# Peptides against a protein of PDB entry 5KEZ: the designs that were tried, part 21

Target 1, 320 residues: chain A of PDB entry 5KEZ
Amino acid sequence: NVAIYNPFRPWWERYQPVSYKLCTRSGNEDEFRNMVTRCNNVGVRIYVDAVINHMCGNAVSAGTSSTCGSYFNPGSRDFPAVPYSGWDFNDGKCKTGSGDIENYNDATQVRDCRLTGLLDLALEKDYVRSKIAEYMNHLIDIGVAGFRLDASKHMWPGDIKAILDKLHNLNSNWFPAGSKPFIYQEVIDLGGEPIKSSDYFGNGRVTEFKYGAKLGTVIRKWNGEKMSYLKNWGEGWGFVPSDRALVFVDNHDNQRGHGAGGASILTFWDARLYKMAVGFMLAHPYGFTRVMSSYRWPRQFQNGNDVNDWVGPPNNNGVI

## One batch from the design tools (peptide; made by RFdiffusion4, then SolubleMPNN)

Design b1_p9_8_s2 (from b1_p9_8 with H9F)
Fold by OpenDDE base, seed 1:
Structure b1_p9_8_s2 (fold): chain B 320 residues (1-320), chain A 9 residues (1-9)
Amino acid sequence: as target 1 above (320 residues)
Amino acid sequence: GSATRPVYF
């Protein structure tokens, strides 16, 4: 991915790929293989956060400032390490003045325009689908069990399916023959927008962001809400079907106090309430549960916003 | 929020 130095190596640089090389501040490919093998040998499975909707930001300077040293040029849409060129992006499809998503009530903008400047891949093209499938199949062959598909809301469900149809079965050294990768898709659907979580049910599970948002409100006793109201928690609260839901109390985005639940989201910063929420989630038989493992950072609030919300995880891997 | 990775509202 792109190496960002201002601010210094933020967490979100990881979501700005310039290649599909397994070479980041988290480690190199050999180290990753080693981890996957050791984990699989003791029954711990690995699911990869796959960033396949886009490449890096359009405003990033061209050069080799990346975690694996690969050259890239956002201005010319040149990513030779893949390779991608100007033919592989949706620049010509997006009809907004800025080239970015401007109206989230327009599904075509949401899927064909850039997500805050991130160069949007033309997933309708078989070439692009194949390059992504090659990346994911490499991971499958290493021994991963499945994927979180980042920014799925911004991809057409049919394009996702086309990619998934190219995927290999899981590695038979650790999984039963014919096993398919576990897929869950990040779709932020809190209602009121044209894109729905149900659009993606055919590809796998989806994130249920209503879960953490509503649970936080209840645990915090906001608006007179009570724990007893959780009697019909799940589908009774308007959530997606249990067999399609991936549920969580917080994620890396909404842990930072804004969006996809806002201030209702409980985090480790509110330790007592957070433990209550996580305990409830693990005890209640709804959805596939995900428990957050995060870190402290030096929060500094200015006008209600944490100016240090960019701070990435602890890292001792130098300047790579 | 992050300018290069938006948070949904």
Scores: peptide ipSAE 0.054, ipTM 0.808, DockQ to the pose 0.349
Fold by OpenDDE base, seed 5:
Structure b1_p9_8_s2 (fold): chain B 320 residues (1-320), chain A 9 residues (1-9)
Amino acid sequence: as target 1 above (320 residues)
Amino acid sequence: GSATRPVYF
C-alpha cells in the first residue's frame, strides 16, 4: 500500500493498495506464511481483509512511496506491480463531476465512482477479476480460511460472484478437501439507501451494522430502550437472517466516533458499557460474531470531531 | 467524513 507521511502513517493507508504483494508494515510474505501456518496448526484460522474495490487515492503522488517499494502512478492509473493500467478503472463509467461518489442514493455512483478519491477498479473486466482472484488464491494456497471483502457495497454483487467463482478450495493441509473460503462482505446498510445487504447474500455473509447501532442505543438506554426489548434480538429487530449476518459491537471505522451508527456505537472508550455489549453479543446466538481488538490513541476533539482519528496502531517511528 | 478511507455517516 501507499506510505502516507502526512499525517504520519495513518491507519487508513492500509486501504490504499498499489500492489497485491504481501509486503506491508505487518511483515513480508514469509512472515505471513509462517503466521498462517502456526495459527492453523493450533486451530486458529486467518481471514484476510481483502481490499479489491480500489487502488490508492487519485491524489497520491506517483513514485515508490509504498510499503514494498513498488512504483505506482495514480495520475496515469499505472500500477505495474499488478499490473493495472488506465483500462482497468471506472473513470469513464463514473458520470459525476468530481469523479467521486456524490450521491449515495444513486447506486451506480456508489459502485462506479471513486470512494473518497480512491481509484475505482473496473471489476466488470475479466482481467481485473482474474488479477484479484490470483491474489486471493495465493492467500488461499498459503492457508487462509477466507476473506473480509472491504467496501463490498461499492462493488456489484455479480462482479464479486465472478471473482469468488475463480477461487481455489482451501489448503488441504488444514482443511477438508473441497472446503470453500469463508466470505463476509462489508456492506453498510442502515436503511434509507438503494443498496441493500440482501443484494449480497448470494456471495456470503454480510456485515450487519444495525447490530452495533441498535445495541449501543439499548445499552446506553437511549430513547427509553430497555434490555428486555432484546428478547427478539436479531431477525425480530429487522436484521438480516442470522446465517447471513456477521455481527460486531464496533469496527475500526465507527469506533472513530462517526459513521455507521454514529454516537450510539459502543467502544473500549466506554469500558463498562462495551463489556456489557460484547458479553451480550457473545452470549446471544444471532449471527457470526466478531470481536474487536483495537488500541488507544490521543483523541483531540474539535467541534465534535476527533482530529486524530487517523492515528494508527502503536508504532516506533512508523515501524510496527 | 473522511476523504481518505470509507467512512459512512
Scores: peptide ipSAE 0.057, ipTM 0.811, DockQ to the pose 0.353
Fold by OpenDDE base, seed 2:
Structure b1_p9_8_s2 (fold): chain B 320 residues (1-320), chain A 9 residues (1-9)
Amino acid sequence: as target 1 above (320 residues)
Amino acid sequence: GSATRPVYF
């Protein structure tokens, strides 16, 4: 991914890929392979956060300022380490003036235009699908158990399916022969927009963002909500079917107050309430559960916004 | 929203 120095190595630089090489601040490919092997050998499975909707931001300077040293040029859409070129992006397909998503009520914009300036890959192209599948298959062959598909809302479900159909079975050294990768798709659906979580059920599980939002409201006793109302928690609250749901109290985005539940989201900053929420989630039989492991950072609120929401995990001058 | 990472409201 790109190496960002202003602000200094933010967490979100990881979501701006310039190659599919396994070289990041977390380590190199050999170290990753070693970790996957060690984890699998003790029954701990690895699921990769796969960023396949886009490459880096269109405004990032060209050069070799990346975690694996690969050259890239956002201006010319040149990512030779893949390789991608201008033909592999949706620049000509997006019809907005800015090239970015401008209206989330327009499903075509949401999927064909740039997400906050991130160069949008043309996932309709078999070439692009194959490059992504090659990346994911490499990870499968290493021994990962599945994937979180980042920004799935911004990809056409059929394009995702086309990629998934190219994937290998899981590594038989650790998984039964014929096992398929576990897929869960990040789709933010709180209602009110045309893109629905149900559009993606055919590809795997989806993130249920209503879960953390509503649970936070209940535990905070907002709007007269009571714990007793959680008796029919799950489908009874309008959530997706349990076998399609991946549930969580918070994630890295809404932990930083970036919507998808707003102020109702409980985080480790409110330790007692957060423990109640996580405990309830783990005890209640709905969905596939995900527990957040995060870190503290020096929050600084200005006009209701944390100006330090970019701060990444603890590090020593950029080295993790 | 964020110009560096998807933020949904």
Scores: peptide ipSAE 0.057, ipTM 0.813, DockQ to the pose 0.367
Fold by OpenDDE base, seed 4:
Structure b1_p9_8_s2 (fold): chain B 320 residues (1-320), chain A 9 residues (1-9)
Amino acid sequence: as target 1 above (320 residues)
Amino acid sequence: GSATRPVYF
C-alpha cells in the first residue's frame, strides 16, 4: 500500500493499495506465511481484510513511496505491480462531475464512482476480477480461512460473486477437503439508502452495523431504551438473518468518534459500558461475533472531530 | 480525493 508520511504512517494507509504484494508495515510474505502456519497449527484461523474495490487515492503523488517499494502513478492510473492501467478503472463509467460519489442515494454512483477519491476498479472486467482472484487465491493457498471484503457496498454484488467463483478451496493441510473460504462483506446499511445488506447475502455474511448502533443506545439508556427490550434481539430488531450477520460493538472506523452508528457506538474509551455491550454480544446467539482489539491514542477534538483519528497502532518508526 | 479512508456518517 501507499506509505503516507503526513500524517506519519496513519492506519488508513493500509486501505490504499498499490499492489497485491504481501509486503507491508506488518511484515513480508515469508513472515505472513509463517504466522498463518503457526496459527493454523493451534486452531487459530486467519481472515484477511481484502481491499479489492479500489487502489490508492487519486491525489497521492506518483513514485515508489509504498510499503514494498512498488512504483505507482495515480494520475495515469498506472499500477504496474498488478498490473493495472487506465483501462481497469471506472473513470469513464462514473458520471459525476468530480469523479467521486456525490449522492449516496444513487446506487450507481456508490458503485461506479470513487469512494472519497480512491481510484475505483472496473470490477466488471474479467481481467480485474482475475487479478483480484489471483491475489485472494494466493492467500488461500497460504492457508487463510477467509476474507473480510472491504467496501463491499461500493462493489456490485454480481462482480463480487464473479470473483468469489474463481476462488480455490481452502488449504487441505488444515481444512477439510472442499472447504470454501469464509466470506463477510463490509456493507454499511443503517437504512435510508438504496443499497441494502440483503443485496449481498448471496456472497456471504454481511456486517450488521445496526447491531452496535442499537446496542449502544440501549446500554447508554438513551431514548428510554431498556435491557428488557433485548428479549427479541436480532431479527426481532430488524437486523439481517442471524446466519448472514457478522456482529460487533465497534470497528476501527466508528471507534473514532464518528461514522456508522454515530455517537451511540460504544468503545473502549467508555470501558464499563463497553464491557457490558461486548459481554452481551458474546452471550447472545445472534450472528457471528467479532471482538475489537484496539489501542489508545492522543485524541484531540476540534469542532467535535478528533484530528488525531489517523493515529495507527503502536509501532517502531512506522513498523508494526 | 481524500487521503483518508472514508467513514460513513
Scores: peptide ipSAE 0.057, ipTM 0.807, DockQ to the pose 0.520; fails the geometry check

Design b1_p9_8_s3 (from b1_p9_8 with T4S H9F)
Fold by OpenDDE base, seed 2:
Structure b1_p9_8_s3 (fold): chain B 320 residues (1-320), chain A 9 residues (1-9)
Amino acid sequence: as target 1 above (320 residues)
Amino acid sequence: GSASRPVYF
C-alpha cells in the first residue's frame, strides 16, 4: 500500500493498495506464511481483510513511496506491479462531475464512482476479476480460511460472485478436502439507502451494522429502552437472518466517534458498558460474532470531530 | 493532498 507521511503513517493507508504483494508494515510474505502456518497448527484460523474495490487515492503522488517499494502513478492509473492501467478503472463509467460518489441514494454512483477519491476498479472486466482472484487464491494456498471483503457496498454483487467463483478450495494441509473459503462482506445498511444487505446474501455473510447501533442505545438506556426488550434480539429486531449475519459491537471505523451507528456505538472508551455489550453478544444466539481488539490513541476533539482519528496502532517510529 | 479512507453512515 501507499506510505503516507502526512499525517505520519495513518491506519487508513493500509486501505490504499498499489499492488497485491504481501509486503506491508505488518511484515513480508515469508513472515505472513510463517504466521499462518503457526496459527493453523494450533487451530487458529486466519481471515484476510481484502481490499478489492479500489486502489489508492487519486491525489497521492506518483513514485515508489509504498510499503513494498512498488512504483505507482495514480494520475495515469498505472499500477505496474499488478499490472493495472487506465482501462481497468471506472473513470469512464462514473458520470458525476467530480468522479467521486456524490449521492448515496444513487446505487450506480455508489458502485461505479470513487469512494472519496479512491481509484475505483472496473470489476466488470474479467481481467480485473482474475487479478483479484489470483491475489486471493495466493492467500488461500498459503492457508488462510477466508476473507472479509472491504467496501462490498461499493461493488456489484454479481462482480463479487464472479470473483468468488474463481477461488480455490482451502489448503488441504489444514482443511478438509473441498472446503470453501469463509466469506463475509462489509455492507453498511442502516436503512434509508437503495443498497440492501440482502443484495449480497448469495455471496456469503454480511455485516449487520444495526446490531451495534441498536445494542448501544439499549445499553445506554436511550429513549427509555430496556434490557428486557432484548428478549427477541436478532430477527425479531428486524436484523438479517442469523445465518447471514456477522455481528459486532464496534469496528475500527465507528469506534472513532462517527460512521455507521453514530454516537450509540459502544467502544472500549466506555469500558463498563462495552463489556456488558460484548458479554451479551457472546451469550445470545444470533449471528456469527466478531470481537474487536484495538488500541488507545490521543483523541483530540475539535467541533465534535477527533482530529487524531487517523492515528494507527502502536509503533516504533512507523515500524509495527 | 492524499485521500483518506472515509468513515460513512
Scores: peptide ipSAE 0.066, ipTM 0.824, DockQ to the pose 0.729
Fold by OpenDDE base, seed 4:
Structure b1_p9_8_s3 (fold): chain B 320 residues (1-320), chain A 9 residues (1-9)
Amino acid sequence: as target 1 above (320 residues)
Amino acid sequence: GSASRPVYF
């Protein structure tokens, strides 16, 4: 991914890929392979956060400022380490004036235009699908158990399916023969927009963002809500079917104090309430649970926004 | 400039 130095190595640089090489702030491919092996050997499975909707931001300077030193040029859509070129992006397909998503009530914009300037891959192209599948298959062959598909809302479900259909079975050294990768898709669906979580059920599980948002209001005792109302928690609250749901109290995005649930989201900053919410989630059978492990950072609020929400995890001069 | 990862509102 791109190496950002202003601000200094933010967490979100991880979500701006310039190659599919397995060398990042976390380590190189050999170290990753070693970790996967050691984890698998004791029954701990690895799921990769796969960023396949886009490459880096369109405004990032060209050069070799990347975690693996790969050259890239956002201006010319040149990512030779893949390789991608201008033919592999949706610049001509997006019909907005800016080239970015301007209206989230327009599903075609959401999927064909750039997400906040991130260069949008043309996933309709078999070439692009194959390059992504090669990346994911390399990880599968190393021994990962599955994937979180980042920004799935911004990809056409059929394009995702086409990629998934190219995937290998899991590594038989650790998984039963014929096992398929575990897939969960990040789809932010809080209602009110045309793209629905149900659009993606055919590909695997989806993130249920209503879970953390609603649980937060209950635990906070907002709007007169009571714990007793959780008696029909899950589908009874309008959430996706349990077998399609990946549930969580917070994630790295909404932990930053805004978006995808707003102020209702509970985080470690409110330790007591957070523990109550996480405890309830783990005790309740609805959905596949995900527990957040995060870190403290020096929050600085200006006009209600934390200007330091970019701060990444504890590191040694950028190396995690 | 740098494009930050989006947060949905």
Scores: peptide ipSAE 0.062, ipTM 0.815, DockQ to the pose 0.667
Fold by OpenDDE base, seed 1:
Formats: sequence, structure tokens, C-alpha cells
Structure b1_p9_8_s3 (fold): chain B 320 residues (1-320), chain A 9 residues (1-9)
Amino acid sequence: as target 1 above (320 residues)
Amino acid sequence: GSASRPVYF
């Protein structure tokens, strides 16, 4: 991914790829292989947060300022480490003046325009699908069990399906022959927008962002909410079917006090209430559960916003 | 400036 130095190596640089090489501040490919092997050998499975909707921001300077040293040029859409060129992006499809998503009520913009300046890949192209599948298959062959598909609402479900159809079965050294990768898709659907979680059910599970948002309001006792109202928690609250739901109390985005769920989201900063929420989630049989492992950062609020919400995880290999 | 990872509101 791109190496961002202002602010200094933020967490979100990880979501700006310039190649599919397995070399980031989390480690190199050999270290990753070793980790996957050790985990699989004791029954711990690995799923990868796969960023396949886009490459890096359009305004990032060209050069080799990346975690693996690969050259890239956002201005010319040149990513030779893949390789991608100007033919592999949706610049010509997006009809907004800025080239960015401007109206989230326009599904075409949401899927064909740039997400906050991030160069949008043309996933309709078989070439692009194949490059992504090659990346994911490399991970499958290493021994990963599946994937979180980042920014899925910004990809056409059919394009995702086409990529998934190219994937290998899981590594038979650790998984039963013929096993398919576990897939869940990040789709923020709180209602009111044209893109629905149900559009993606055919590809795998979907994140249920209503879960953490509503649970937070209940446990915080906001608006007269009571724990007794959780009697029909799950589908009774209008959530997606249990067998399609990936549920969580917080994620890395909404942990920072804004985004899907807003201030209702419980986090480790509210330790007592957070433990209650996580405990409830683990005890209740709705959905596939995800537990957050995060870190402290020096929060600095100005006008209600944490100006240090960019701070990345602790790291001791800052040279890459 | 460079794009950050989006936060959904």
C-alpha cells in the first residue's frame, strides 16, 4: 500500500493498495505464511481483509513511496506491479463532476465513482477480475480460510460473484477437500439508500451494522430503550437473516466515534458497557460473531471530533 | 491532499 507520512503512517493507508504483494507494516510474505501455518496447525483459521474495490487515492504523488517499494502513478492510473493501467479503472463510467461519489442515493455513482478519491477498479473487466482472483488464490493456497471483502457496497454483486467463481478450493492440508472460502462482505445498510444488504446474499454473509448501532442505544438506555426489548433480538428487529449476518459491537471505522452507528457505538473506551454488549453478543445465537481487538491512541477532541482518529496500531517495523 | 479511507455516515 501507499506510505503516508502526513499524518505519519495512519491506519487508513492500509486501505490504499498499489500492488497485491504481501509486504506491509504487518510483515512480509514469509512471515505471513509462517503465521497462517502455525494458526492452522492449532485450529485457528485466518480470513483476510481484501481490498479489491479500488487502488490508492487519486491525489497521492507518483513514485515508490509504498510499503513494498513498488512504483505507482495515480495520475496516469499506472500500477505496474499488478499491472493495471488506465484501461482498468471506471473513470469513463463515472459521470459526476468530481469523479467521486456525490450522491449515495444513486446506486450507479456508489459503484462506478471513486470512494473519497480512491481510484475505482473496473471490476466488469475479466482482466481485472482475474488479477484480483490471482491475489486471493495466492492467499487461499497459503492456507487462509476466507475473506472480508472491503467496500462491497461499492462493487456490483455480479462482479463479486464473477471473482468468487474463479477462486480455488481451500488448501486440503488443513481443510476438507472441496471446501470453499468463507466470505463476508462489508455493506453498510442502515436503510434509506438504494443499495441493500440483500443484494449481496448470494455471495456470502454481510455485515449487519444495525446490530452494533441498536445494541449501543439499548445498553446506553438512550431514548427509553430497555434490555427487555431485546427479547426478539435479531430478525425481529429487522436485521438480515441470521445465516447471512456477520455481527459485531464495533469495527475500526465506527470505533472512532462517527460513521455507521455514530455515537451509539460501544467501544473499549466505555469498558463496562462494552463488556456487557460483547457478552450479550456472544451469548445470543443470532449471526456470525466478530470480536474486536484494538488499541489505545491519544485521543484529542476538537469541536466534537477526534483529530487523532488517524493514529495506526502499535508498530515496531516503521522502516517499511 | 491524499484521500483517507472513507467513513460512512
Scores: peptide ipSAE 0.064, ipTM 0.806, DockQ to the pose 0.673
Fold by OpenDDE base, seed 3:
Structure b1_p9_8_s3 (fold): chain B 320 residues (1-320), chain A 9 residues (1-9)
Amino acid sequence: as target 1 above (320 residues)
Amino acid sequence: GSASRPVYF
């Protein structure tokens, strides 16, 4: 991914890929392979956060300022380490004046335009699908168990399916022969927009952002909410079917106060309430559970916004 | 300044 130095090595640089090389602030491919092997050998499975909707931001300077030293040029859409070129992006398909998503009520914009400047891959092209599948298959062959698909809301479900149809079975050294990768898709659906979580049920599980938002409201006792109202928690609260839901109290985005769910989201900053929420989630049978592991950072609020929400995990001069 | 990953609202 791109190496960002202003601000200094933010967490979100990880979501701006310039190649599919397994070479980042966390380590190189050999170290990753070693970790996957050690984890699998004790029954701990690895699921990769796969960033496949886009490459890096269009405003990032061209050069070799990346975690693996690969050259890239956002201006010319040149990512030779893949390789991608201008033919592999949706610049000509997006019809907005800026090239960015401007109206989230227009599903075509949401999927064909750039997400806040992130160069949008032409996932309708078999070439692009194949390059992504090659990346994911490399991970599968290393021994990962599945994937979180980042920014799935911004990809056509059929394009995702086409990629998934190219995937290998899981590595038979650790998984039964014929096993398929576990897939869950990040889709933010709180209602009111045309793209719905149900559009993605055919590809795997989806994130249920209503879960953390509503649970936070209840445990905070906002709007007169009571714990007793959780009697029909799950589908009874309008959530997606349990067998399609991946649930969580917070994620890396809404932990920073502005993600889906808003101020109701509970985080480790409110330790007592957070432990209550996580405990309830783990005790309740609804959905597939995900527990957040994060870190403290020096929050500084200005006009209601944390100006340090970019701060990444503890590191040694940018190296984790 | 630099490109960032958006936070969903």
Scores: peptide ipSAE 0.066, ipTM 0.817, DockQ to the pose 0.652

## One batch from the design tools (peptide; made by RFdiffusion4, then SolubleMPNN)

Design b1_p10_1_s1 (from b1_p10_1, 7 letters changed)
Fold by OpenDDE base, seed 5:
Structure b1_p10_1_s1 (fold): chain B 320 residues (1-320), chain A 10 residues (1-10)
Amino acid sequence: as target 1 above (320 residues)
Amino acid sequence: AVDSTRPTFA
């Protein structure tokens, strides 16, 4: 991914890929293989956060300022380490003036335009699908158990399906022969927008963001909500079917206070309420649960916004 | 809507 130095190595640089090399601040490919092997050998499975909707931001300077030193040029859409070129992006398909998503009530913008400037891959192209599948199959070969598909809301479900259809069975050294990768798709569907979580059920599980938002409201006792109302928690609250739901109290995005649930989201900053929420989640049978492990950072609020929400995990002068 | 905690990269 790109190496960002202003601000200094923010967490979100990880979501600006320039290649599919397993070479980041977390380690190199050999170290990753070693970790996956050690984890699998003790029954801990690895699910990769796969960033396949986009490459890096359009405004990032060209060069070799990346975690593995790979050259890239956002301006010309040149990512030779893949390789991708200008033919592999949706620039011509997006019809907004900025090239970015401007209206989330327009599904075509949401899927064909850039998410906050991130260069949007043309996932309709078999070439692009194959490059992504190659990346994911490499991970499957290493021994990962499945994937979180980042920004799935911004990809056409059929394009995702086409990629998934190219995936190999899981590594038989650790998984039963014929096992398929576990897929869960990040889709932010809080209602009111044309793109629905149900659009993605055919590909695997989806993130149920209503879960954390509503649970936070209940535990915070907002709007007269009561714990007793949780008797029909799950489908009874309008959530996706349990067998399609990946549920969580917070994630790395909404932990930072805005969007995808807003202020209702409970985090470790409110320790008591957070433990109540996580405890309830783990005790309740609805959905497949995900527990957050994060870190503290020096929050600095200005006009209601944390100006340090970019701060990444604890590090030694950029080295994790 | 956009996840407003995800910064603008443009």
Scores: peptide ipSAE 0.100, ipTM 0.838, DockQ to the pose 0.554; fails the geometry check
Fold by OpenDDE base, seed 1:
Formats: structure tokens, C-alpha cells, sequence
Structure b1_p10_1_s1 (fold): chain B 320 residues (1-320), chain A 10 residues (1-10)
């Protein structure tokens, strides 16, 4: 991915790929293979956060400032390490003045325009689908069990399906023959917008962001909410079907006080309430559960906003 | 409500 130095190596640089090489601040491919093997051998499975909607930001300077030294040029849409070129992006398809998503009530913009400047891949093209599938299949062959598809809301469900149809069966060294990768898709659907979680049910599970948002209000006793109201928790609260839901109390985005759920989201900063929420989630049968493992950072609030919400995870491997 | 996402570098 792109190496960002201002601010200094933020967490979000990891979501700006310039290649599909397994070479980041988290380690190289050999180290990753070793980790996957060791985990699989003791029954711990690996699911990769796959960033396949886009490449890096259009405003990033061209060059070799990336975690594996690969050259890239956002201005010309040149990513030779893949390779991608100007033919592989939705620049001509997006009809907004800025080239970015401007109206989230326009599903076409949400899927065909750039997400906050991130270069939007033309997933309608078989070439692009195949390059992504090759990346994911490489991971499958290493031994991963499945994927979180980042920014699924910004991809057409049919394009996702086309990619998934190209995927190999899981590695038979650890999984039964014919096993398929476990798929869950990040779709932020709190209601009020045209893109719905149900659009993606055919591809796999979907993140249910209403879960953490509503649970937070209940545990915090906001708006007169009571724990007793949770007796019909799940579908009774308007959530997606249990067999399509991936549920969580917080994620890396809304943990930082913004995004889906806002201030209602419980985090490790609210230790007692957070333990209550996580305990409830693990005890309740609704959905497939995900437990957050995060880190502390030096929060600095200015005008109600944490100016250090960019701080990445602890790292001791320098500026690679 | 507009989605919050990862910023780009300018």
C-alpha cells in the first residue's frame, strides 16, 4: 500500500493499495504464510480484509513510496505491479463534477464514483475481476478461510458475485475438499439510503451496523432504553436475518467516534459498558459474532473531535 | 447519513 508520512504512517494507509503483493508493515509473504500455517494447525482460521473496490487516493504523489517499493502513478492510473492502467477505472463512468461520490441517495454514484478520492476500479471488466480473483486465490491457496470485503456498498453485487465465482476451493491441507471461502461484506445500512444490505445476501453475510449502534444506546440507557427491550433482539429490532448477519459492538471506523453509529458506539475506552455489551453479544444467538481487538492511542480532542484518530497500531519495523 | 471512510492523502 501507499506509505503516508503526513500524518506519519496512519492506520488508513493500509486501505490504499498500489499492488496485491503481500508486503506491508504487518509483514512479508513468507511471514504471512508462516502465520497462516501455524494458525491453521491449531484450528484458528484466517479471514483477510480484502480491499478490492479501489486503489489508492487520486491525490497521492506518484513514485515508489509504498510498503513494498512498487511504482505507482495515481494521476495516470498506472499500477504496473498488478498491472492496472487508465482502462481499468471508472473515471469515464462517474458523472459527478468532482469524480467523487457526492450524493449517497444516488446508488450509481455510490458504486461508480470515487469514495473520498480513492481510485475506483472498473469491476465490470473481466480483466479487473480476474486480477482481483488471482489475488484472492493466492491467499486461498496459502490457506486463508475467507474474506471481509471492504467497501462492498460501493461495488455492484453482481460484480462481487462474478469475482467470487472465480475463487478456488479452500486449501485441502486444512479444509474438507470442496469447501468454499467464508464471505462477509462491509455494507453500512442504517436505513434511509437506496443501497440495502439485502442487495448483498446472495454473496454471503453482511455487516449489521444497526447492532452496535442500537446496543450502545441501550447499554448507555439513552432515550429511556432498557435492557428488557432486548428480549426480541435481532430480527425483532429490524436487523437482517440472523444467517446473513455479521455482528459486532464496534469496528475500527466507528470506534473513533464517527461513522455508522456515532457516539452511541461502545468501545474499550468505556471498559465496563463495553464488557457488558460484548458479553451480551457473545451470549445472544443472533448473527455471526466478531470481537474487536484494538489498541490505545493518544487521543487529543479539539472542538469535540479527536485530532489523533489517524494514529496506527503499534509498530516496531520502522518506515517500511 | 454519509458514510465515514478512510481519508486520502493530499
Amino acid sequence: as target 1 above (320 residues)
Amino acid sequence: AVDSTRPTFA
Scores: peptide ipSAE 0.054, ipTM 0.798, DockQ to the pose 0.763
Fold by OpenDDE base, seed 3:
Structure b1_p10_1_s1 (fold): chain B 320 residues (1-320), chain A 10 residues (1-10)
Amino acid sequence: as target 1 above (320 residues)
Amino acid sequence: AVDSTRPTFA
């Protein structure tokens, strides 16, 4: 991914890929392979956060400022380490003046335009699908158990399916023969927009952002909410079917107050209430559970916004 | 300044 130094190595640089090389501030491919092997050998499975909707931001300077030193040129859509060129992006398909998503009520715009300037891959092309599948298959062959598909809301479900159909079975050194990768898709659906979580049920599980938002409201006792109201928690509260839901109290985005429940989201900053929420989630049978492991950063609020919401995990001069 | 990769959402 791109190496950003202003601000200094933010967490979100990880979501701006320039190649599919397993070489980042966390380590190289050999170290990753070693970790996967050691984890699998003791029954701990690895699921990769796969960024396949886009490459890096369109405004990032060309050069070799990347975690593995690969050259890239966002201006010319040149990513030779893949390789991708201008033919592999949706620049001509997006009809907005900026090239970015401008209206989330337009589903085609949400899928075909750039997410906050991130160069949008043409996932309708078999070439692009194959390059992504090769990346994911390399990970599968290393021994990962599945994937979180980042920004799935911004990809056509059929394109995702086409990629998934190219995937290998899991590595038979650790998984039963014929096992398929576990897939869950990040889709932010709180209602009010045309893209629905149900559009993606055919590809795997989907993130249920209503879960953390509503649970936070209840545990905070906002609007007279009571724990007794959780009697029909799950589908009874309008959530997706349990077998399609991946649930969580918070994630890295809404932990920083950007949305998906806003101030209702419970985080480690509210330690007691957070423990209650996580404990309830783990005890309740609804959905597939995910527990957040985060870190403290020096929050500084200006005009209601944390100006340090970019701060990444504890590191040594950028190396984690 | 470089912005976050995540949009603001309700």
Scores: peptide ipSAE 0.048, ipTM 0.784, DockQ to the pose 0.131
Fold by OpenDDE base, seed 2:
Structure b1_p10_1_s1 (fold): chain B 320 residues (1-320), chain A 10 residues (1-10)
Amino acid sequence: as target 1 above (320 residues)
Amino acid sequence: AVDSTRPTFA
């Protein structure tokens, strides 16, 4: 991914790929392979956060300022380490003046335009699908168990399906022969917008962002809500079917005070309430559960916003 | 409101 130095190595640089090389601040491919092997050998499975909707931001300077030193040029859409070129992006398909998503009530913009300036890959193209599948299959062959598909809301479900159809079975050294990768898709659907979680059920599980948002309001006792109202928690609250749901109290985005759920989201900053919410989630049989492991950072609020929400994991001068 | 949690890039 790109190496950003202003601010200094923010967490979100990880979501700006310039290649599919397994070479980041976390380590190189050999170290990753070693970790996967060690984890699998003790029954811990690895699921990769796969960033396949886009490459890096359109405004990032061209050069070799990346975690693996690969050259890239956002201006010319040149990513030779893949390789991608200008024909592999949705620049011509997006019809907004800026090239960015301008109206989230327009499903075509949401999927064909750039997410906050991130160069949007043309996933309708078999070439692009194959390059992504090659990346994911390499990970499968290493021994990962499945994937979180980042920004799935911004990809057409059919394009995702086409990629998934190219995937190998899991590595038989650790998984039963014929096992398929576990897939869960990040889709933010709190209602009121055209893109629905149900659009993605055919590809695998979907993140249920209503879960953390609603649970937060209940635990915080907002609007007179009570724990007793959670008796029919799950489908009874309008959530997606349990067998399609990936549930969580918070994630790295809304832990920083923005995104789906807003101020209702509980985090480790509110330790007591957070433990209550996580405990409830783990005890209740709805959905597939995900527990967050995070870190503290020096928050500085200005006009209600944390100006240090960019701060990444603990590191030694950029090295994790 | 926009349904994005990632910052824009300058």
Scores: peptide ipSAE 0.059, ipTM 0.806, DockQ to the pose 0.584

